# Peptides against a protein of PDB entry 3J47: the designs that were tried, part 100

Target 1, 121 residues: chain A of PDB entry 3J47
Amino acid sequence: IRLTNQLKSLKGLQSKLKDVVEYLDKVINKELPINHTILGKLQDVFNLLPNLGTPDDDEIDVENHDRINISNNLQKALTVKTNDELMVIYISNLVRSIIAFDDLIENKIQNKKIQEQRVKD

## One batch from the design tools (peptide; made by RFdiffusion4, then SolubleMPNN)

Design b2_p30_5_s1 (from b2_p30_5, 15 letters changed)
Fold by OpenDDE base, seed 2:
Structure b2_p30_5_s1 (fold): chain B 121 residues (1-121), chain A 30 residues (1-30)
Amino acid sequence: as target 1 above (121 residues)
Amino acid sequence: IRLTEELEKIKKEIPDKEIQELIDEILKSI
């Protein structure tokens, strides 16, 4: 009973992974538009699965070596994309901080001019 | 023209929602 339920859950997971692969193939072929929310959630799945490209040293069959290289290249590509997204967020926050600082300087200059006028009257 | 563009947008968003649900079920199964 427990093993049969685990096999059923694994077959369900395999079907869902196949549907995700078919979706990604349609996106690659430009049949569907890129959804950033789906790509973010897929990236979260890969970040939670650190071992998808490290064979435990006990099952290096030569047929797995090409699949391992593809998985490692995908994990690297997702890591680069994550880093680029974090850099865009960092630059955006830096630009917002510079604008807020410029507005603070301009407000301080205007307040100083108003005080200098009030002292001359 | 505008209604056809909105219908094409909805038709593209449907498969995106189904895949989001599948991914959310994968995340709950981990």
Scores: peptide ipSAE 0.034, ipTM 0.545, DockQ to the pose 0.036
Fold by OpenDDE base, seed 1:
Structure b2_p30_5_s1 (fold): chain B 121 residues (1-121), chain A 30 residues (1-30)
Amino acid sequence: as target 1 above (121 residues)
Amino acid sequence: IRLTEELEKIKKEIPDKEIQELIDEILKSI
């Protein structure tokens, strides 16, 4: 019973992974517009995958070396892209904070000048 | 004036042209 449910879940995952590959091929071929929400969720899935480039098992089969290098390069590229997206969000928040601070300073300077004029009259 | 100087510092810390284009778009939206 448990093994049959695991096999059914794995077949369902394999079908969904095939649908994701077919979607990515259509995006690469410019047949579909880039959906940033789907790409972000795909990146989250890859970031949650344990580093698929470290086989913890001592089987250096020469045919797996190219696949391991491709996986490591893909994980590195996804990490760089995630860092760039986080940097854009960080900069956007920093810019917003600087503007709000500049407006606060200018408002305080104006309010102080108005109070100093009212004390001289 | 001070805002422009802080934005120019941020622009120098960004390695990628795409991130600079996104900042220039944010700056046009303010």
Scores: peptide ipSAE 0.025, ipTM 0.546, DockQ to the pose 0.021
Fold by OpenDDE base, seed 3:
Structure b2_p30_5_s1 (fold): chain B 121 residues (1-121), chain A 30 residues (1-30)
Amino acid sequence: as target 1 above (121 residues)
Amino acid sequence: IRLTEELEKIKKEIPDKEIQELIDEILKSI
């Protein structure tokens, strides 16, 4: 029972990892536009993964040193890209808040004009 | 008005359905 559930969970993870690869291939091939929300979720997954670029020092075949450096550079590039995307989301939320505040000011100005008209009649 | 139109353009460049399916698959993996 326990081993069968672990194998089922691992098969589920393998299927979803395949779906992620297929999506990334479609985005690379320009068949799909880049979605920042998916890319942010993928980055959250990569940030939760214990360093795929730090194999424990006990099994470093010297031929993997270039792959480790590429993985660390990729993780760093993903982290920088995450920060830039979070900045765009933050700016977008800030501007939405400014617009909502401007609409509130305009509504208060209109309400004040209506009250000033009612006091003159 | 003008920024809502730009946000709608950015949203419209997102094929909402295949993307939501992929987000839901990723979320079911975590």
Scores: peptide ipSAE 0.022, ipTM 0.450, DockQ to the pose 0.037
Fold by OpenDDE base, seed 5:
Structure b2_p30_5_s1 (fold): chain B 121 residues (1-121), chain A 30 residues (1-30)
Amino acid sequence: as target 1 above (121 residues)
Amino acid sequence: IRLTEELEKIKKEIPDKEIQELIDEILKSI
């Protein structure tokens, strides 16, 4: 029972990873717009994944050296990209807050005009 | 008004609710 559930969960994860790859390919091909919230969450997933670039030091086959370099370059590229995307998310949230404030001001101005009209009638 | 129209463009770039649900389910499984 426990092992069958783990295999089912792993197959579900494999399907979802395929759907993520297909999504990323569509974004790379400009078939879909870049979603910064999705990319940020995907980066959080990659940052929570055990660092695939630290094989515990007991068998460095020469074929793993290229995988380690790719993983370290990926982690470095993800770290640099994470900083730029966190800045874009921060700016996007700041812009959203400014607009919510503008809409609040406009709503207050309109409500004041409606009250001033009701006092004149 | 102009700033709300630019937000509605950014809000239309929200990929289908399905992709967000898939990611939230991956994050819950980690």
Scores: peptide ipSAE 0.027, ipTM 0.479, DockQ to the pose 0.039

Design b2_p30_5_s2 (from b2_p30_5, 11 letters changed)
Fold by OpenDDE base, seed 2:
Structure b2_p30_5_s2 (fold): chain B 121 residues (1-121), chain A 30 residues (1-30)
Amino acid sequence: as target 1 above (121 residues)
Amino acid sequence: IRLIEELKKIKDEISDPEIQELIDKILDSL
């Protein structure tokens, strides 16, 4: 029973991965528009994947070396892209905070000038 | 001044050219 359920779950995962590949192929072939939300979720999935390039030291068949390298390069590229996207969000928030701080300083300077004028009149 | 220096450091750490261009536009607006 447990083994049959694990095999069923693995087959279900394999089917979903196939559907994702078919979607990506359609996007690459320009048959479907790029959906940034789907791509972001795929990046999240790949960033959560264990490093597929460290097979436990006991099963390094030389024939898998190219597939392992491709997987590692893809994971690294997706991690870098995710980091770059997070940095853009950080910068955007930083710039907004600085503008808001500048506006606050300007408002304080204006209020001080208005008070100084009211004391002179 | 300090902000511009920090944005330049961040730009040097970013690998995506589109993001680097966006940072350059921000730097030019400051």
Scores: peptide ipSAE 0.043, ipTM 0.652, DockQ to the pose 0.023
Fold by OpenDDE base, seed 1:
Parts: C-alpha cells; structure tokens; sequence
Structure b2_p30_5_s2 (fold): chain B 121 residues (1-121), chain A 30 residues (1-30)
C-alpha cells in the first residue's frame, strides 16, 4: 500500500513535469505567450530543489556532468533573475517612500503657511 | 547623498542592463 502510493505519486509528478516541459517548448516556439506567474512558480520549485549537481566529486559518471552543468547554469540564471526582480521591487518601494516623504514635507509647509496666515488675521 | 550611494551599489549588483538603465533614469530624476 505505501510503496504503491509513492509510485503513483512519482508517476503523477513525472506527468506534471512533462506538462511543464511541453509548456516551456510552446513558449520557446512562440506558440504561447510567456506567463510570468507560471515562470515564478517554476523558479520557486527550482529554488526548493536540492542542487541537482553537487554529488561529492567521487561519483560523476560523464553523462551526469552535462546534466549537472545545465542544472547549475539554470539554477544560477534563476537566482540572478530572482535577485534582479527583488532589487526592482526594493527600488520601487524606495521611490514610493521618497515621493510620500516629499508630499508629506510639502503638506507640512503648506499647513504651516496656513497657520501663520490665520495668526496674522 | 546616502540614497544616491545606495542606488549606485544596487546598480552594481544588478546583472540585467534594462534594470540598470531604469536605475540611471531614477538617478537622473533625483
């Protein structure tokens, strides 16, 4: 029972991975538009995967070396993209904070001028 | 001054040239 359920879950995962590959192939071929939500979820999955490509140096079959390099390059590319996206969000928050601070200064200056006029009348 | 220095550091850590151009536009607007 437990082993059969694990095998069924693994087959379900394999089917889902195939669907992701077919989706990515269609996006690469421009048959489908890029969906940033799907790509973001794919990035989350890759960030949760153990580094597919740090076997300790003692069991590298030559066929694994190319797959390891591709996986490491993909993980690096996803990490760089995630860092750049986080930096854009950070900058956007800084700019919004600066604008809000400027508006607050201008509002305080205007309120002070209005109070100074009311004391002269 | 400090904000401009922090934005320059962020620009140096970004790999995407389009994002670097966006930071330059922000720096030119400050």
Amino acid sequence: as target 1 above (121 residues)
Amino acid sequence: IRLIEELKKIKDEISDPEIQELIDKILDSL
Scores: peptide ipSAE 0.037, ipTM 0.647, DockQ to the pose 0.022
Fold by OpenDDE base, seed 3:
Structure b2_p30_5_s2 (fold): chain B 121 residues (1-121), chain A 30 residues (1-30)
Amino acid sequence: as target 1 above (121 residues)
Amino acid sequence: IRLIEELKKIKDEISDPEIQELIDKILDSL
């Protein structure tokens, strides 16, 4: 009973992680807009993840100190890479927003010129 | 101008060389 509930919870977590990956893929592919609230929550999840390569503290083998350091470096590298990817996506949205504002400003300027011409005629 | 300055700061903070190349391509297109 306890083991079957743990397996069900783990399968639920795996499904949720798959949904997150699919969401990120859709955001990368520009199929969905970025939701900063979702990204912030994902960052919180990654920051709360225990070091996925700290061996469980129950194996006191002094030979693993180098493996623990390599794992901490790998997790740091994955966190940096994730931040870099999120930053590229953020910039790409910022640039698109700036272009859309520029087009809006130019359209307003053109409309103003047309109105001023109609008042002179 | 401000956007280009922010993109340069971001490039300096990025550690992945593939992402730095992508930012350079963006900067060259602006």
Scores: peptide ipSAE 0.040, ipTM 0.646, DockQ to the pose 0.025
Fold by OpenDDE base, seed 5:
Structure b2_p30_5_s2 (fold): chain B 121 residues (1-121), chain A 30 residues (1-30)
Amino acid sequence: as target 1 above (121 residues)
Amino acid sequence: IRLIEELKKIKDEISDPEIQELIDKILDSL
């Protein structure tokens, strides 16, 4: 029972991976428009994959070595892009916090000047 | 001062040149 369920789940995963490859081929061939939501989910999947590109084991055929290097370069490029996007969001939030703090200081200075004028009159 | 130092560290960690240019524009405005 447990092994049969695992095999069924693995076959289901294999079918979904095939559908993803067929989708990517259609996007590469310009048969379908780029969907940013699907690409974002693919980036999430690649970021969750263990580094498939440290074969600590001797005997990878030359054809697998080029595919592994391409996969590693793609994974690095996706990680860098994701990090840079998160940094832009972080900087944007930091700048908004600084502006809000400056506005708060200016408002406090103005309120203090108004109070000091009311005490002199 | 501390903000400028943090922005400089972030700039050194970013690989995209367009994002680095945006950080430089922010640094020049502060």
Scores: peptide ipSAE 0.031, ipTM 0.639, DockQ to the pose 0.024

Design b2_p30_5_s3 (from b2_p30_5, 16 letters changed)
Fold by OpenDDE base, seed 3:
Structure b2_p30_5_s3 (fold): chain B 121 residues (1-121), chain A 30 residues (1-30)
Amino acid sequence: as target 1 above (121 residues)
Amino acid sequence: IRLTNELLEIKNEIDNEEIRKLIDEILNSI
């Protein structure tokens, strides 16, 4: 029972991975437009995979060097892109915090002016 | 001043030219 459920889950994962490859092939061939939501979910999946392209020192078949280099370059490119996206979010939040601070300063200046007028009357 | 320095530091860490241009536009608008 437990092994059969694991095999069924693995077959389900293999089918989904095949559907992803078929989608990417259609996007590369310009048969389908790039869906940014699907691309973002693929990026999330790759960010959760800790070792796509670190050669486990045990599988250096000399014929796989090009595939390992492509995998490492892809992982590096996805990591850089994720870092850049996080920086854009950070900058956007920083700018929003400054605008909110400037609004707070202006509100304090206005409130002080109103209080000074009420003390003079 | 502090924000401009923080944005300049972040700009130097970005490898993407499109994002560098966006930061330059922000820096020129402040």
Scores: peptide ipSAE 0.033, ipTM 0.610, DockQ to the pose 0.023
Fold by OpenDDE base, seed 5:
Structure b2_p30_5_s3 (fold): chain B 121 residues (1-121), chain A 30 residues (1-30)
Amino acid sequence: as target 1 above (121 residues)
Amino acid sequence: IRLTNELLEIKNEIDNEEIRKLIDEILNSI
């Protein structure tokens, strides 16, 4: 029972991976528009995948060397893109915080001037 | 004034064009 359910789940995962590849091929061929939400989730999946580019040292077939290099280049490209996206979010939040502080400072200066005028009248 | 100078310093340290554009949009909104 447990093994049959695992095999069914693995076959279901294989089907979903095939559907993802077919979707990516259609996007590459410009048959479908880029969906940013799907690409973001795909990047999250790749970031959660164990490093497909560290072969444990036991069989370097020459055909695997090109696949390893492609995997490492893809992982590096995804890491750089993720870092840039996080940097955009960080800077956006930093700027919003600084604007909110500037508005707070200006509001305090104006309130102080209004109070100083009311004490002179 | 201080904020504009701090954002300009940050902009000069950023090599990414998309992030530079975002900072420019923010600087133009202030």
Scores: peptide ipSAE 0.032, ipTM 0.607, DockQ to the pose 0.020
Fold by OpenDDE base, seed 1:
Structure b2_p30_5_s3 (fold): chain B 121 residues (1-121), chain A 30 residues (1-30)
Amino acid sequence: as target 1 above (121 residues)
Amino acid sequence: IRLTNELLEIKNEIDNEEIRKLIDEILNSI
């Protein structure tokens, strides 16, 4: 019973992974526009996967070296893209904060000048 | 003026073209 449910869940995951690959192939071939929401969710999945490029220290077979390098390069590319997207959000929030601060300073300077004029009359 | 200089410094440190374009759009909106 438990093993049969695990096999059913794994088959369901395999079907979903196939649908994702078919979607990515269509995006690469420019048949579909890039959906940033789907790509972000894929990135989240890859960030939750343990490093697919750490072989357990017991399988040094020469055929896995190219797959390990591809996995490490993919993980690095996904990390760089995540950092760039987070940096856009960070800079956008920083700029909004600085604009709001500049407006606050200018309003405070103007209000102070108006008060100093009213005390001289 | 000070904000424009700080944004220009940040722009010069960024290697990503998409982020540079976003900073240019912000600089053109001020």
Scores: peptide ipSAE 0.038, ipTM 0.628, DockQ to the pose 0.020
Fold by OpenDDE base, seed 4:
Structure b2_p30_5_s3 (fold): chain B 121 residues (1-121), chain A 30 residues (1-30)
Amino acid sequence: as target 1 above (121 residues)
Amino acid sequence: IRLTNELLEIKNEIDNEEIRKLIDEILNSI
């Protein structure tokens, strides 16, 4: 019974991870807009992953310590890389939004000047 | 002008080199 429940939970996690990858691929391919709420939740999950790769302090097989350290270092490196890539995308979108806002302000100022000239003529 | 100063402030707060390069590319395109 315990093993069957763990296997079912693992299959559910695998399916959810696949759905996340398919979502990220669509975002990378510009098929979907970036959803900051989804990205924030993914970051929260990734921040919890370093704790998922630590065996509970009771299962440190001394012979696997090097493999566990390599896996934890890979997970940390993937988390840092993913956070950096997401931050680059976030800042790119923020800057694009600020530029578009500046252009909108300038266009409104110009339109106001044109209207003020038309009222004086 | 104000936008350039705000982007420069953001650039100075960012520790990531790739993001700093991206902000520089944007600042050079304005």
Scores: peptide ipSAE 0.029, ipTM 0.600, DockQ to the pose 0.023

Design b2_p30_5_s4 (from b2_p30_5, 15 letters changed)
Fold by OpenDDE base, seed 3:
Structure b2_p30_5_s4 (fold): chain B 121 residues (1-121), chain A 30 residues (1-30)
Amino acid sequence: as target 1 above (121 residues)
Amino acid sequence: IRLVNELKEIKSEIPNEEIRKLIDEILKSI
């Protein structure tokens, strides 16, 4: 019973990973637009997988070393790309906030000038 | 004026060409 449930859960995970690969292939082929929410969830999955880049030092199959290096380079590239995209969003929001503060300051300056004119009359 | 200069400085430090293009589009919209 426990082993059968673990096998069923693992098969369900394998099916979901296959669906993710098929989605990524469609995005690479430009059949689907890039969905940033799916990429963010993929990044969360990669961040929760501590061992995709740490070879357990005890089974050096030379064929796994190249796959591990490719996986680490891909994870690093995805992390850099996401950090760069987040930086653009952050800068854009910062710019909007600064413009809104500038408009508020200008409105306060104009209101002060109008009050100073009313006190001179 | 100050903000546009700060954005130009930030643009010069960004190595990614796609991000530099996005900042250029923002600078054209201001």
Scores: peptide ipSAE 0.038, ipTM 0.637, DockQ to the pose 0.021
Fold by OpenDDE base, seed 4:
Structure b2_p30_5_s4 (fold): chain B 121 residues (1-121), chain A 30 residues (1-30)
Amino acid sequence: as target 1 above (121 residues)
Amino acid sequence: IRLVNELKEIKSEIPNEEIRKLIDEILKSI
């Protein structure tokens, strides 16, 4: 059962890695902008990675415990990094949206003042 | 003015340094 689950997770990882590579190639070629969907796919890859490193509780080889801990620490570090990158992009877009909203309000106020002046002249 | 103050407040609450730097760049562009 373990080997079949590892093979399924590996196939899932391979498909997602292929999608990431194909997208990175398009970004490098300036065909596509960086998008949230790839960061979401990377998160899905990292969410599948713990299943590659969890022995079913019945085969704790003590020598594999250090390698499993290193793999889990790397996966956690990559997940944190990906979450931070997503947060940077999210906040960037939020702030840009707030600025655009402020500019819209100011433009509406100015347009109203211009219209009020035209009615007085 | 209000927006700049709100962005400064948000910046102070953000633990990530890269995000704080990004908000600083935005605040310099306003």
Scores: peptide ipSAE 0.048, ipTM 0.655, DockQ to the pose 0.022
Fold by OpenDDE base, seed 5:
Structure b2_p30_5_s4 (fold): chain B 121 residues (1-121), chain A 30 residues (1-30)
Amino acid sequence: as target 1 above (121 residues)
Amino acid sequence: IRLVNELKEIKSEIPNEEIRKLIDEILKSI
């Protein structure tokens, strides 16, 4: 029972991974628009994957060297992209906070001028 | 004035061109 459920779950995961690959191929081929939510979740999945590019030191298969380099390059590319996305969000929030502060200062200056006029009348 | 200077400093530290363009658009809107 437990093993059969694990095999069923693994087959379900394999099917979902295939659907993700087919989706990515369609996006690359411009058959589907980029969905930022799907790409963000895919990045989260890759960030949760164990480092597929740290060879535990015990099997130098020459065929793995290219796979390791591709995995390391992919992980590096995902890390750079994630850092850039976080930087965009950070700067956008910083700028929004500063605009809101500037508007607050201008509103206070205007309110002070209105009060000073009312005291002179 | 202070804000514009701080945003110019931040812009100089950003390696990404798209982010630099976004900051430039913001600086033009102020």
Scores: peptide ipSAE 0.043, ipTM 0.659, DockQ to the pose 0.020
Fold by OpenDDE base, seed 1:
Structure b2_p30_5_s4 (fold): chain B 121 residues (1-121), chain A 30 residues (1-30)
Amino acid sequence: as target 1 above (121 residues)
Amino acid sequence: IRLVNELKEIKSEIPNEEIRKLIDEILKSI
């Protein structure tokens, strides 16, 4: 019973992964527009995978070296993309904060000038 | 004026095209 449910869940996951690959192939071929929500969720899945670049210390077979390099390059590419997306959000928030601060300073300077003029009159 | 100059400096240092486009949109709104 537990093993049959695990096998059914694994088959369901395999089907979903196939649909994701078919979607990515269409995006690469420019047949579909890039969906940032799908790419973000795929990135979250890869971030939850154990580092695909640590083979368990027991399989030094020469055929795995190319797969390890591809996995490390994919993990690096995903990390760079995540950092760039976070940098967009960070810079956007920083700029909004600086604009709001500049407006606050200008408003305080104007209010001070108006008060100083009212005291001279 | 100072903020616009600082944003132009930041834009020149950013290698990402999407971030540069965002800074350009902000610079057009000021």
Scores: peptide ipSAE 0.049, ipTM 0.663, DockQ to the pose 0.020

Design b2_p30_7_s1 (from b2_p30_7, 23 letters changed)
Fold by OpenDDE base, seed 5:
Structure b2_p30_7_s1 (fold): chain B 121 residues (1-121), chain A 30 residues (1-30)
Amino acid sequence: as target 1 above (121 residues)
Amino acid sequence: DIKYLNELIDLLELLKELEQIKKLEEEFLK
């Protein structure tokens, strides 16, 4: 029961992260105005991300090698049961920060879709 | 064991999505 609820919550979180990506893509494409409240909360999420060893931006064409190394380092860190509890607490705070986006991002995407529909009518 | 492994996989996928979002934000702030 607890694990199934955690898995369901995590799938819900993945859906919310897709909404965040969709929002950022729309902001990058100038389809939506920058919302500093959303960006500030997103920075709070990143400050609450474990140092996923993003290599410092020293010039090597390794878009594929870094994703594998980060995945392997995270997988190694998560397979060590002792780091798992602190990681779960940290992720729980991250999850709370991401949930705090949901209403802002979803409302903004929905409002844009409604405006685009009204311009086509 | 299998359910916990699936939860860890889902968590790793989530962290990869967050990393992609971080990259998008960094590109947007440049």
Scores: peptide ipSAE 0.050, ipTM 0.573, DockQ to the pose 0.041
Fold by OpenDDE base, seed 1:
Structure b2_p30_7_s1 (fold): chain B 121 residues (1-121), chain A 30 residues (1-30)
Amino acid sequence: as target 1 above (121 residues)
Amino acid sequence: DIKYLNELIDLLELLKELEQIKKLEEEFLK
């Protein structure tokens, strides 16, 4: 039961991340204006991201082996810390920041759809 | 054990997606 609820929460989080990508693509394509409140919440999410040790894209020579090793080391480090109350608090804060960000994106997308409908009527 | 490991993998995938989004934002702000 507890693990199934965690998986459901992660799937919900993945859907919210997809909405974030869709929003950023619309901003990049100039379909939506930049919203500083949304960007500020995105920055709050990024400040909570662990340093995943991804080499800068200028190190194109990280063999698939090193990416696997970094992922395994991070997975191992997270596995050791998963019983840490601090990690639970950290993940809870990260999830809360992503939810708050997705709600802002959804509200903006809805407001745009309402405006586009009013221009067609 | 395996189910918990799969949940951890899913979390790591989400963190990687967030990192890609961070790079896209950094590229857009340049």
Scores: peptide ipSAE 0.089, ipTM 0.623, DockQ to the pose 0.035
Fold by OpenDDE base, seed 2:
Structure b2_p30_7_s1 (fold): chain B 121 residues (1-121), chain A 30 residues (1-30)
Amino acid sequence: as target 1 above (121 residues)
Amino acid sequence: DIKYLNELIDLLELLKELEQIKKLEEEFLK
């Protein structure tokens, strides 16, 4: 039961991260205007992220090195009993920031679709 | 043990997706 709920929560978070990517791609492609409130919330998410390895300039080892560094940092954070409570607080704050960000993206995409429909009518 | 390892792997995949989003934002801000 607990594991299934955690997996469901992680899949829900993954879906929200996909919505973030889709939003950024639309902004890059000039399909949506830059929203500084959305970007500010995205920056808040990144400021909460543990240092997920700077890709320092060695392109050839980066994919394996980043996975190993993220794995090692998370595994180190999870293995230290004193960090477990702090990690739960940290992940909870990160997840809340991502949820708040996703709600802003969804609202912006919906508002844009409504405006485009009103211009065609 | 194996269930906890699978949850850890799923969390690592999410962190990797966040890193890709970070790279995309950094490219957009240049």
Scores: peptide ipSAE 0.082, ipTM 0.619, DockQ to the pose 0.033
Fold by OpenDDE base, seed 3:
Structure b2_p30_7_s1 (fold): chain B 121 residues (1-121), chain A 30 residues (1-30)
Amino acid sequence: as target 1 above (121 residues)
Amino acid sequence: DIKYLNELIDLLELLKELEQIKKLEEEFLK
C-alpha cells in the first residue's frame, strides 16, 4: 500500500514533467499558444528554484569603478553559472535516483505478484 | 519576456540532457 502510493505519486510527477516538456517544446515550435496556467505553474517552480538568472545585463553605470565591478560581476556570473551547473547536476542525480526508485518499486510489485500466484497454486 | 524565454530554453536543454542521461543509463544497465 505505502510503496504503491509512492509509485503512483512518482509516475504522476513524471507524467506531469513530460507533459510540461512536450508543452514547452510545442510553444517554442509555435505549434501551441502560451497557456498562462501552465506558465504560472512553471513560474511557481522557477520561484522555488535557486536563481537560474541569465546574467542580468544590468546596465552598470559607466563611471568610476571599472575593475572592481567587472571582478564582482564576473564573480557573480561565475557563482550563478556554478550554482546553475551544480543545480543541473543535483537535478540529474535526483531524477536518476527517482528512476532507479521507480524501477525498484516496479520490480518489487512484479515479485510480489509472482509470490501471490505461487501461494494460490 | 526574453529573459523568461531564455529560462524556458535552459530548462528544456536541462530536461533533454536528463533524458539523454536516462537513456545512457538504460543502455548501460542493459
Scores: peptide ipSAE 0.034, ipTM 0.523, DockQ to the pose 0.031

